# Ledger of designs, part 114: peptides against a protein of PDB entry 4Y8H

Target 1, 196 residues: chain A of PDB entry 4Y8H
Amino acid sequence: TSIMAVTFKDGVILGADSRTTTGAYIANRVTDKLTRVHDKIWCCRSGSAADTQAIADIVQYHLELYTSQYGTPSTETAASVFKELCYENKDNLTAGIIVAGYDDKNKGEVYTIPLGGSVHKLPYAIAGSGSTFIYGYCDKNFRENMSKEETVDFIKHSLSQAIKWDGSSGGVIRMVVLTAAGVERLIFYPDEYEQL

## One batch from the design tools (peptide; made by RFdiffusion4, then SolubleMPNN)

Design b2_p29_6_s4 (from b2_p29_6, 13 letters changed)
Fold by OpenDDE base, seed 4:
Structure b2_p29_6_s4 (fold): chain B 196 residues (1-196), chain A 29 residues (1-29)
Amino acid sequence: as target 1 above (196 residues)
Amino acid sequence: MSLEEIAEALGVPVEVVRLIEAGKYREFL
C-alpha cells in the first residue's frame, strides 16, 4: 500500500493506490482504500483489509450518532475515535490509518495513526509499505498552501514513485478532494502515472 | 483476549469481531 493525505490552500486531498494482496500473493487492482466516515471526513487505510474496514465502519457509525446528538464532528474528533480503537486494541489489530477532513473553522487537517495507535497532526502524511521510498521526495517537494492542481500533481508523482518501487502497491491512483465546495473523487490509470 | 473481551473493548457485537478475525489474514492492503 501507498497512501497519503496533503493539506493545501483550499482543503485537503487524500490519495491511495488500489493493490490488495491475498492468499499466496494474489494482487487485486480494484480495492478502494479511501473510505468515507463522514461527509467531509475520510481516511486512508493500510494493513489488514478486514481490520481497517471494521475500524472505519465503527467510526462511521460513531460519527453518525455524534452528529445526531451534537452536530457535525471535527476532524480531530474523528481522529480521536480512530486513535482510541487502534490504541486500545493494538494487540489484536493490524491497522495504519491516515484521517483527513475539511471544515470551515479548521480548513483541511491531516492526522496519521500508525501501528500502535498513536496520533499525530501533520500538514501532510504518507504511510504504507510504499511510503518508505518517497519520504525524501515528499520532504523536498511539499509546500504549504499549494493550489489544487499543484497538490494533485504532487500526490500523483509521489504515489507513482512509491508504486514503482513497492511490489505491494499498484493499480489505479485514487484521490478524494475535500473543500468548502464539497467532495470530488479522482482516478488516474497506470498509462498516465507510469510515464511520470 | 476472548472474542467477547475484544467486542466489549471495541463496543461492537461479537459477530463483528468474528468477521474481523475470519478476514484479517485473507486480504492485506
Scores: peptide ipSAE 0.328, ipTM 0.697, DockQ to the pose 0.322; fails the geometry check
Fold by OpenDDE base, seed 5:
Structure b2_p29_6_s4 (fold): chain B 196 residues (1-196), chain A 29 residues (1-29)
Amino acid sequence: as target 1 above (196 residues)
Amino acid sequence: MSLEEIAEALGVPVEVVRLIEAGKYREFL
């Protein structure tokens, strides 16, 4: 897996590859690792597909209940729910999560929850097995308050490099853009990003 | 084969091999 979330001028963009592996290392390109937990709060998933899906489903349910009682939760609140689940169950879970969301008060925010269930607020986060290959690239090329187009390009180039070197990453690059204007899903195919 | 040899053969980091082995009968992202 190669996943990332990047704050930018108008909000936040999540990005992910789509490769899924089995015990026999049979990979497919179908997986959507970008999961909605609220209208403008999404997550990137790495690790066990079952574990991360279960966590995301539970968080989504909790945020729906929260919304019914208290109104729209903040991204920080969502990250706290993820943290609680990941930390309390860390001995039974293989899950790395990046939580990203947009609201008018806080704008785009990113919280990374690595194995073990700690939580870290960052201007951008990368995770998954492919992330090890792109820490240097991301550090060199990330800028605060990029445009949407600059951020899409940054994520596309970053994930392309991760996929190039990580055998556990590949398929399509999916993105989710969260802004005041709404939610937008993007998809980029190998024929495009492999040439970068 | 060592984990390192498996990692090399698969073209993945050793940590990925550890994760695959830990989730041998599970789907991994």
Scores: peptide ipSAE 0.344, ipTM 0.691, DockQ to the pose 0.351; fails the geometry check
Fold by OpenDDE base, seed 2:
Structure b2_p29_6_s4 (fold): chain B 196 residues (1-196), chain A 29 residues (1-29)
Amino acid sequence: as target 1 above (196 residues)
Amino acid sequence: MSLEEIAEALGVPVEVVRLIEAGKYREFL
């Protein structure tokens, strides 16, 4: 897996590859690793497909309940729910989560929740097996308050490099753009990003 | 932790935890 979320001037963009593995083998299945937990709060998933899906489903339920009682939750609230689930159940879960969301007050925010269930608020986060190959690239090329287009390009180039070197990453690159204007899903195929 | 303890911690039915455990390590992202 190669996943990332990047804050930018107008919000946040999540990105992910789509490859899955079964045991030690690469599966041909194209998976959506970008998961909605609220209208403008999404997550990137790495680790056990079952564990991360269950966590996301539980969070989604909690946020729906929260919304019915208190109104739209903040991204921080969502991250705290993820953190609690991951930390309290760390011995039984294999989950690496990046939470990202947009609201008018806080704008785009990113929270990374690695194995163990710690939570870290960052201007951008990368995770998954492919992330190990792009820490240096991302550190050198990330800028705060990029445009949408610059951020899409940054994510596309970053994930392309991760996919190039990580056998456990590949398929399509999916993105979700969260801004005041709404939610936009993007998809980029190998024919495009392999040429970067 | 038992399945029941995990279920309580997650706030989900035990059956959900059982399904999670059954699917665990079959597919990775």
Scores: peptide ipSAE 0.327, ipTM 0.706, DockQ to the pose 0.309; fails the geometry check
Fold by OpenDDE base, seed 1:
Structure b2_p29_6_s4 (fold): chain B 196 residues (1-196), chain A 29 residues (1-29)
Amino acid sequence: as target 1 above (196 residues)
Amino acid sequence: MSLEEIAEALGVPVEVVRLIEAGKYREFL
């Protein structure tokens, strides 16, 4: 897996590859690793497909209850729910999560929750087996307050490099853009990103 | 931790934990 989330001028963009492995074999299954937990709060998933899906389902449920009682939750609130689930069950879960969301008060925010269930607020985050290959690239090329286009290009180039070197990453690149204007899903195919 | 302890910690039925455990090594992202 190669996943990332990047804050930018108008919000936040999540990105992910789609490759799934089964046992010791690379599966042909195309997985959507970008998962909605609230209207403008999403997550990137790495690790066990079952574990991360269960966590996301539980978080979605909690955020629905929260909304009914208190109104729209903040991204920080969502990240705290993820953190509690991941930390309290760290010995039994294989899950790496990036939480990202947009609201008018806080704008775009990113929280990374690696194995072990710690939580870190960052201007951008990368995770998954492919992330090891792109730390240097991302550190060099990330800028705060990029445009939407610049951020899409940054994510596309970053994930393309991760996929190039990580056998556990590949397929399509998916993105979710979260801004005041709404939610937008993007998809990029190998024929495009392999040329980068 | 037992499956019951995990279920309690997650606030979910034990059956959900069993499904998680069964899936842990089937599909990896």
Scores: peptide ipSAE 0.328, ipTM 0.696, DockQ to the pose 0.322; fails the geometry check

Design b2_p29_7_s1 (from b2_p29_7, 13 letters changed)
Fold by OpenDDE base, seed 4:
Structure b2_p29_7_s1 (fold): chain B 196 residues (1-196), chain A 29 residues (1-29)
Amino acid sequence: as target 1 above (196 residues)
Amino acid sequence: LAVDEESIKKERKIFEEQEKKLKEKLEKE
């Protein structure tokens, strides 16, 4: 798995590959690792698909209840809920989650929740088995307040490199763009990013 | 080195079909 979320001028973009492996075998080529927990709060999931999906479902429900009582939750609030659930279930989780969201006050925000259930606010985050191959690239090429197009390209190039070196990553690259304008889903196929 | 355009096309088709199936599942939820 290779996942990332990147803040930019107008919001935040989440990105993920789509490969799921079991041992040496590709079990699923088009796994959706980008999950909505609120209108403009999403997460990237790695590790156990079943366990992280269950957590995301609980968070989604919690945020719906929160909205009914207190109004739209902040991305930080969502990340806190994830943190608590991940900590409580840390013995069953094999990988981390990236939480990203947009609101008018805080703009785009990214929170990473690695194994153990800690939470870290970052301008961008990467995770998954493929992330180890692109820490250097991302650090070198990330810039704050990029345009949407620049950010899409940054994510595309980053994940392309991760996929190139990580046998557990591959398939399509999915992105979700969160801005004041709304939510946009993007997809890029291997022939579009392998040449990068 | 030569690019196998037919192989690329075939691979794209497979992914598109799988993506379609995924979208159909998501729409049912």
Scores: peptide ipSAE 0.260, ipTM 0.767, DockQ to the pose 0.020
Fold by OpenDDE base, seed 3:
Structure b2_p29_7_s1 (fold): chain B 196 residues (1-196), chain A 29 residues (1-29)
Amino acid sequence: as target 1 above (196 residues)
Amino acid sequence: LAVDEESIKKERKIFEEQEKKLKEKLEKE
């Protein structure tokens, strides 16, 4: 798995590969690792799909209840709920979750929740087995307040490199763009990103 | 490591279905 979320001038973009693996085995299956928990709050999931899906479902439920009582939750609130659930279930989780969202007050925000249930707010975050191959590239090429197009290219190139070196990553590259204008889903196929 | 055409086709279908569901949900809210 290779996942990331990047804040930019107008909001935040989440990105993920789609390859499904079990241990050292590559399955001929695909998964959507970008999961909606609120209109403009999403997460990137790695590790055990069943366990992280259960957590995301619980978070979505909590945020729906929150919305009915208090209005739209902040990304920080969502990250706090994830943090608590990941901490409570740390014995069953094998990898971390990245939470990202947009609202008019806070703009785009990214929170990473590594194994163990801590929470860290960052301008951008990367995770998954493929992330180890692109820390250097991301550090060198990330800039604050990029345009949408620059950010899409940054994520596309980053995940392409991760897929190149990580046998547990592959398939298509999916992105979700969260801005004041709404939610936009993007998809890029191997014929395109393998040439980068 | 290569992704075959069938896998890509499945990904496309999943993407299109998710987009449809999301649009429908947002229209009802």
Scores: peptide ipSAE 0.133, ipTM 0.679, DockQ to the pose 0.037
Fold by OpenDDE base, seed 2:
Parts: sequence; C-alpha cells; structure tokens
Structure b2_p29_7_s1 (fold): chain B 196 residues (1-196), chain A 29 residues (1-29)
Amino acid sequence: as target 1 above (196 residues)
Amino acid sequence: LAVDEESIKKERKIFEEQEKKLKEKLEKE
C-alpha cells in the first residue's frame, strides 16, 4: 500500500494506490483505500482492511451524531475520534491511518495516526509499505501552498515512485480533492503514471 | 510492440470497468 495526503492552498488532496495482496498473490487490483467519514473529512487506510473499515464506520457514526448536536465537526475532531479508537484497538491494528479534511475556518488539514494510536498534525503525510521509498522524494519536492494542479502532480509522481519499487503497491492511483468547491475524485491509470 | 500495446489496452479496459462499477456503487450509497 502507498497512501498520502497533502495540504495545498485551496484545501487538501488524499491519494492512494489500489492494490491488495494476499501473500504473493494480487487479490484485488482496484481496492478503494480512500474512505469518507464526513462530507469533507476522509481517510487513507492501510493494513487490515476489516479492522480499519470497522474503525472508519464507527468514526462516521460518531461524526453523524456530532453533526446532529453541534454542526459540522472539524478535521481535528475527526482525528481525535480516530486516535482514540486506534489506541483502544492497537492490539488488533497493524497499520496506520491518515485523516484529512477541509473546512472554511481551518482550510485543508492532515493528521497521521501511526500504529499505536498517536496523532500528528502535518502539512502532508505518507504511509504504507510503499512510503519507505518516497520519504526522500516527498521531502525534496513538497512545497506549502501549491496549486491544485501542482499538488496532483506531486502526489501522482510520489505514488508512481512508490508503486515502482513496492511490490505491494500498484493498480490505479486514486485521489480525493477537498476544497470549498466540494469533493472531487480523480483516477490515474498505470499507462499514465508509469511514464513519469 | 503490438503485444505490449494490446496488453496495455486490455489492462486499461479492466481498470475502467472496475472504476465504473465503483462509481455506481458509491452513487447508490
């Protein structure tokens, strides 16, 4: 798995590969690793699909309850709920989650929740087995307040490199763009990003 | 070259079909 989320001038973009493996076998080529927990709050998931999905479902439920009582939750609130659930279930979780969201007050925000259930707010985050191959690239090429197009290119190039070297990553690159304008899903195919 | 091109086209078609199914699923949820 290769996942990431990147803040930019107009919001935040989440990105993920789509490969799921069972041992050496590619079990699924088109796994959707980008999960909605609120209108403009999403997460990237890696590791155990069942366990992380259960957590995301619970978070979604809590955020719905929150919305009914207090209005739209902040990304920080969502990250806090994730953090608590990941910590409580740390014995069953084998991978981290990246939480990203947009609101008019805070703009785009990214929170990484690594194994163990800690939470860290960052301008951008990467995770998954493929992330080990792109820490250097991301550090050198990330810039704050990029345009949407620049950010899409950054994520596309980053994940392309991760997929190139990580046998557990592959398939399509999916992105979710969160801005004031709304939510946009993007997809890039192997023949597109392999040429980068 | 022809074999490679055909393989690329076939793979693209598979992904496009799966993407279509995913979008349909998401629209129903």
Scores: peptide ipSAE 0.225, ipTM 0.745, DockQ to the pose 0.021
Fold by OpenDDE base, seed 5:
Structure b2_p29_7_s1 (fold): chain B 196 residues (1-196), chain A 29 residues (1-29)
Amino acid sequence: as target 1 above (196 residues)
Amino acid sequence: LAVDEESIKKERKIFEEQEKKLKEKLEKE
């Protein structure tokens, strides 16, 4: 798995590969690792699909209840809920989660929740088995307040490099763009990003 | 080159079909 979320001028973009693996077997399946927990709060999931989906479902439910009582939750609130659930289930989880969201007050925000159940706010985050191959590239090429197009290119190139070296990553690259204008889903196929 | 291009196109079609199914699933949620 290769996942990342990047804040930019107008909000935040989440990105993920779609490969599913079981041991040495690569399943010809497209897995959606970008999951909605609120209108403009999403997460990137790695590790056990069943376990992380269960957590995301619980978070979504909590945020719905929160909205009914207090209004739209902040991304920080969502990250806090994820953190607690991941910490409580840390012995059963195999990987971490990246939480990203947009609101008019805080703009785009990214929170990474590693396997241990801690939470860290960052301008961008990478995770998954493929992330180990792109720390240097991301550090060198990330800039604050990029345009949407620059950020899409940054994520596309980053994940392309991760997929190139990580056998557990591949398939399509999906992105979710969160801005004041709304939510936009993007998809890029192997023939598009392998040439980068 | 033709064989390689055809293989790439076939792979693309597989992913596109899977994406279509995923979209249908998401629309039901």
Scores: peptide ipSAE 0.312, ipTM 0.795, DockQ to the pose 0.021

Design b2_p29_7_s2 (from b2_p29_7, 10 letters changed)
Fold by OpenDDE base, seed 1:
Structure b2_p29_7_s2 (fold): chain B 196 residues (1-196), chain A 29 residues (1-29)
Amino acid sequence: as target 1 above (196 residues)
Amino acid sequence: LALDEETIAREREIFKKQEELLEKKLAEE
């Protein structure tokens, strides 16, 4: 798995590969690793799909309840709920989760929740088995307040590099763009990113 | 913004191709 989320000028973009693996085998199953927990709050999931989906479902429920009582939750609130659940289940989770969201006040925000259930707010975050191969690239090429197009390219190149080296990553690259304008879902196929 | 059936089908085909490429690579090593 290779996942990342990047804040930019107008919001935040989440990105992920789609490969599903079981041990050394590639499963012929599509995995959507970008999951909605609120209108403009999403997460990237690594590790056990079932376990992380269960967490995301609970978060989604809490945020829906929160919305009905208090209005739209902040990304920080969502990250806090994730943190608590991940911490409570840390012994059973093999996953890191990246939470990203947009609101008019805070703009795009990224929170990373690694194994153990800690939470860290960052301008961008990477996770998954493929992330180990692109820390250097991301550090070199990330810039704050990039345009949408620059950010898409950054994520595409980053994940492409991760996929080249990580056998557990591959398939399509999915992105979700969160801005004031709304939510946009993007997809890039191997023939589009392998040559990068 | 859930994935539609057509997209899923395309991705499955991609996975098959990726698996074939991986197997070929492993066989050459």
Scores: peptide ipSAE 0.100, ipTM 0.609, DockQ to the pose 0.027
Fold by OpenDDE base, seed 4:
Structure b2_p29_7_s2 (fold): chain B 196 residues (1-196), chain A 29 residues (1-29)
Amino acid sequence: as target 1 above (196 residues)
Amino acid sequence: LALDEETIAREREIFKKQEELLEKKLAEE
């Protein structure tokens, strides 16, 4: 798995590969690792699909309840809910989650919740088995307040490199763009990113 | 290593269906 979320001038973009592996075998090419928990709050999931999906479902429910009582939750609030659930279930979780969201006050925000249930606010975050291969690249190439296009390219190149070296990553690159304008989903196929 | 055209077409179809489902869910909320 290779996942990342990147803040930029107009909001935040989440990105993920789509491969699911069982040992040395490719089980699925089109796994959705980008999950909505609120209108403009999403997460990237790695590790156990079933366990992280259950957590995401619970978070979604909590945020819906929160909305009905207090209004639209902040990305920080969502990250806090994730953090608590991940900490409570840390013995059963095998990987971390990246939470990303947009609101008019805070703009795009990214919170990483690694294995263990800590939470860290960052301008961008990467995770998954493929992230090991792109820490250096991301550190060198990330810039604050990039354009949408620059950010898409940054994520595309980053994940392409992760996929190139990580046998557990592959398939399509999916992105979700969160801005004031709304939510946009993007997809890039191997023939498009392998040449990068 | 690249996916064949048939696989790409299938994935595109799946993607479209997923987006449609997402839009439907968002509209119902």
Scores: peptide ipSAE 0.122, ipTM 0.669, DockQ to the pose 0.023
Fold by OpenDDE base, seed 2:
Structure b2_p29_7_s2 (fold): chain B 196 residues (1-196), chain A 29 residues (1-29)
Amino acid sequence: as target 1 above (196 residues)
Amino acid sequence: LALDEETIAREREIFKKQEELLEKKLAEE
């Protein structure tokens, strides 16, 4: 798995590969690793799909309840809920979660919840088995307040490199763009990123 | 090496079908 979320000028973009793996076996299936927990609050999930999906479902429920009582939650609030659940279930989780969201006040925000259930606010975050291969590239090429197009390219190139070297990553590159304008899903096929 | 248009089209169709199946699965849940 290769996942990342990147803040940019107009909001935040989440990105993920789609490969489904079980150990060393690559399944002829795709996985949705970008999960909605609120209208403009999403997460990237790595590790155990079942365990992280359960966490995301609980978060979604809490945020729906929160919305009915207090209005739209902030991304920080969502990250806090994730943090608490991940901490309480840390013995059952094998990987981290990246939380990203947009609101008019805070704009795009990214929170990483690594194994153990800590929370860190970052301008961008990477995770998954493929992230090991792209720390250097991301550090070199990330810039704050990029345009949408620049950010899409940054994520595309980053995940392309991760997929190139990580056998557990592959398939299509999916992105979710969160801005004031709304939510946009993007998809890029192997022929579009393998030659980068 | 750049792939020819026909090969690219075939590969895209394979992944498109996979994505469609995933979307159907998600919609049914």
Scores: peptide ipSAE 0.164, ipTM 0.716, DockQ to the pose 0.020
Fold by OpenDDE base, seed 3:
Structure b2_p29_7_s2 (fold): chain B 196 residues (1-196), chain A 29 residues (1-29)
Amino acid sequence: as target 1 above (196 residues)
Amino acid sequence: LALDEETIAREREIFKKQEELLEKKLAEE
């Protein structure tokens, strides 16, 4: 798995590969690793798909209740809920979750929740088995307040490199763009990123 | 914004073809 979320000038973009693996085997299956928990709050999931999906479902439920009582939750609130659940279930989780969201007050925000259930607010985050191969690239090429197009390219190039070196990553690259304008879902096929 | 069945099927087919091609290439080496 290769996942990341990147804040930019107008919001935040989440990105993920789609390969599904089981142990040392590559399954002939695609996975949507970008999961909605609120209108403009999403997460990137790695590790155990079933366990992280359960966490995301619970978070979505909590945020729904929150909304009914207090209005739209902040990304920080969502991250806090994730953190608590990940901490409580740390023995069952094999990898972390990246939470990203947009609101008019805070703009785009990214929170990473690694194993153990800590939470860290960052301008961008990468995770998954493929992330090991792109820490250097991301550190070198990330810039704050990029345009949407620059950010899409950054994520595309980053994940392309991760996929190139990580056998557990592959398939299509999916992105979710969260801005004031709304939510946009993007997809890039291997022929579009392998040549990068 | 959820993935529809048609999209999933298409992606799976692409993935399958890629794997088959890779296996073929490896077998020829």
Scores: peptide ipSAE 0.092, ipTM 0.630, DockQ to the pose 0.024

Design b2_p29_7_s3 (from b2_p29_7, 15 letters changed)
Fold by OpenDDE base, seed 2:
Formats: sequence, C-alpha cells, structure tokens
Structure b2_p29_7_s3 (fold): chain B 196 residues (1-196), chain A 29 residues (1-29)
Amino acid sequence: as target 1 above (196 residues)
Amino acid sequence: LELDDESIAKAREIFKEQEKRLEEELKKK
C-alpha cells in the first residue's frame, strides 16, 4: 500500500494505489483505499482493511450525527475522532490512517494517525509499505501552496516511485481533490505513470 | 467485518465527550 495526502493552494488531494495483497496473491485491481467520512473529509487507509473500514464507518456515522446537531465538522474534529478510536482499539489494530479535508475556514488540512493512535497535523503525509521508498523524494519535491496541477503531478510521481519499488503497491493511482469547488476523483493507469 | 459492540460503545462515548466539549465552547461564545 502507498497512500498520501497533500495540502495545496486551493485545498487538499488524497492519493492511493489500488493493489490488494491476499497472502501470496497480488491483485492489480481497483481497491478503494480512499474513504469518504464526510462530504469534504476523507481518509487514506493502510493495514487491516476490515478493521480500518469499521473505524471509518463509525466515524462517518458520528460525523453525520455531528452535522445534524452542530453543522459541518472540521477536519480536526474528524481526525480527533479517528485518533481516539485508533488509540482505544490499538490492541486490535495494525493500521495507519491519513485524514484529510477541506473547509472554507481552515482550507486544506492533513492529519496523520500512525500505529498507536497519535495524531499529527502536517502539510503533507505519506504512509503504507511503499512510503518508505519515497520519503526522500517527497521531502525534496514538496512545496507549500502548489497549484492543483503541480500537486497532482507531485502525488503521481511520488506514488509511481513507491509502486516501482514496493511489491505490495500497484494497480491504478486514485486521487480525490477537495476544494471549495467540490470533490473531484482522478484515476491514472499503469501505462501512464510507469513511464514517469 | 466490524468492530465488536464494546468498541462501538466506546466510539459513542467518544462522540458524547466531543459533544460536551463543543457545547461548552458554544456557551463561551
């Protein structure tokens, strides 16, 4: 798995590969590692798919209730709920989660929740088995307040490199763009990003 | 696969705590 979220000038973009590994079998199919928990609050999930999905479902439910009572929650609020759920269930979880969202007040924000249930606000975050291969690249190439196009390119190149070296990453690259304009889904296929 | 009932209950508790904190914040406004 290779996942990342990147803040940029107009919001935030989440990105993920789609490979699913089941034992020795590698499936290069579309796997949804980008999960919606609110209109403009999403997460990237690594580790146990079933466990992280359950957490995401719970978060989604609570954010719906939150919305009905208080209006649209902030990304920080969502991250806090994720953090506490991950922490309280850490004995049963082997998962890293990146939470990303956009709102008019705070713009794009990224929160990383690694194993153990801590929470860290960052300009960008990477996780998954493939992330170990691209820390250097990301550090060298990330810039604050990039354009949408620059950010898409950054994520595409980053994940391409991760996929190149990580046998547990592959398939298509999926992205979700969160801005004032709404939600946009992008997909890039191997024939495109392998040439980068 | 889902979290067990205990984990779900804990999540609900967390939510209630968040609500409480928010309510307190709103009262200060």
Scores: peptide ipSAE 0.019, ipTM 0.372, DockQ to the pose 0.032
Fold by OpenDDE base, seed 3:
Structure b2_p29_7_s3 (fold): chain B 196 residues (1-196), chain A 29 residues (1-29)
Amino acid sequence: as target 1 above (196 residues)
Amino acid sequence: LELDDESIAKAREIFKEQEKRLEEELKKK
């Protein structure tokens, strides 16, 4: 798995590979590693798929309830809910979660929640087995307030490198762009990113 | 919520280690 979320000039972009690894079987499937918890609040999940999905489901429920009572939650609020749930369930979780969202007031934001249930606000975050290979690349190439296109390219190149070295990553690269304009889904196929 | 450079570094290190373990687990399967 290779996942990341990157703030940019107009919002935030989440990206993920789609490879599923089960035992000795590696499948380049179109899996949904980018999970919606609210209209413009999404998360990236690695590690225990079932457990993190349960967390995401609960968060989605809480945010729905929140919305009904108080209006659209901030990304920080969503991250806080994730944080509490991850902390409460830390014994059952094997990996962290990246929360990303956009709103008009705060623009694009990224929060990372590693094991233990801490929460860290970052300009960008990477996770998954493939992230090990691209920490240096990302640190060198990330810039604040990039354009959408620059950010897409940054994520594409980053994940491409991760996939190149991580046998547990592959398939298509999926992205979700969160901006004032709405939600946009992108997909890039191996022939598009392998040559990068 | 932690925003300082130290917290950022810690977060990245934690994830790096976790992902390393995840990678190892996946390779064994």
Scores: peptide ipSAE 0.006, ipTM 0.236, DockQ to the pose 0.044
Fold by OpenDDE base, seed 5:
Structure b2_p29_7_s3 (fold): chain B 196 residues (1-196), chain A 29 residues (1-29)
Amino acid sequence: as target 1 above (196 residues)
Amino acid sequence: LELDDESIAKAREIFKEQEKRLEEELKKK
């Protein structure tokens, strides 16, 4: 798995590969590792699909309740809920989660919740088995306040490199763009990104 | 709610013991 979220000028973009592994078997499935927990609050999930799906479902449920009582939650609030759940289940979880969201006050924000249940606010975050191969590339090429197009390109190149070297990553590259304008889904296929 | 009935039920059951604490934390944000 290779996942990342990147803040940019107009908001935040989440990106992920789609490969699913079952034991020694690797399948290039169109897996949705980008999960909605609120209108403009999403997460990237790695590790145990069942465990992280359960957590995401719980978060989504509670954010809906929160919205009905207090209005739209901040991305930080969502990250805090994730953090609490991940911490309480740290002995059973084998995954990290990246939380990303947009609101008019805070703009695009990214929070990473690695194994263990800590939380870190960052301008961008990478995770998954493929992230090991792209720390250097991302550090070199990331810039704050990029355009949408620049950010899409950055994520595409980053994940392409991760997929190139990580046998557990592959398939299509999926992105979710969160801005004031709304939510946009993007998809890129191997024939496009493999040549990058 | 956007979740299906089964997912909602599961979420409620799993989080039952932690719900009060979490709600208190949310109020601080």
Scores: peptide ipSAE 0.015, ipTM 0.361, DockQ to the pose 0.034
Fold by OpenDDE base, seed 4:
Structure b2_p29_7_s3 (fold): chain B 196 residues (1-196), chain A 29 residues (1-29)
Amino acid sequence: as target 1 above (196 residues)
Amino acid sequence: LELDDESIAKAREIFKEQEKRLEEELKKK
């Protein structure tokens, strides 16, 4: 798995590969590593898919309830819910979660929740087995307040490199762009990013 | 929740180590 979320001048973009592994079997199909928990609040999930999906489902429920009572929650609120659930279930979780969202007040925000259930607000975050291969690249190439196109390119190149070296990553690269304009879904295929 | 540059760097190192371990475990499967 290779996942990341990157803030930029107009909001935030989440990105993920689509490969799943079951035993020795590798499946190169679209997965739910990018998961919606609210209209403009999404998360990236690595590791234990079943466990993190359960967490995401609970968060989605809480945010729906929150919305019905108080209106649209902030990304920080969503991250706090994730943090609490991950901390409470840390003995059963084997992966971290990246939470990203956009609202008009706070713009694009990224929160990372590693193993143990801590929460950290960052300008960008990477995770998954493939992330170990791209820390250097990301630190070198990330810039604050990039354009949408620059950010898409940054994520595409980053995940391409992660996929290249991580046998547990591959398939298509999916992105979700969260801005004032709404939600945009992007997809890039191996023939597009393998040459990068 | 918001971290300074040093804290961010430290967090990245922690994440890097965790993801490396995850990678190793996944390779065994």
Scores: peptide ipSAE 0.008, ipTM 0.263, DockQ to the pose 0.043

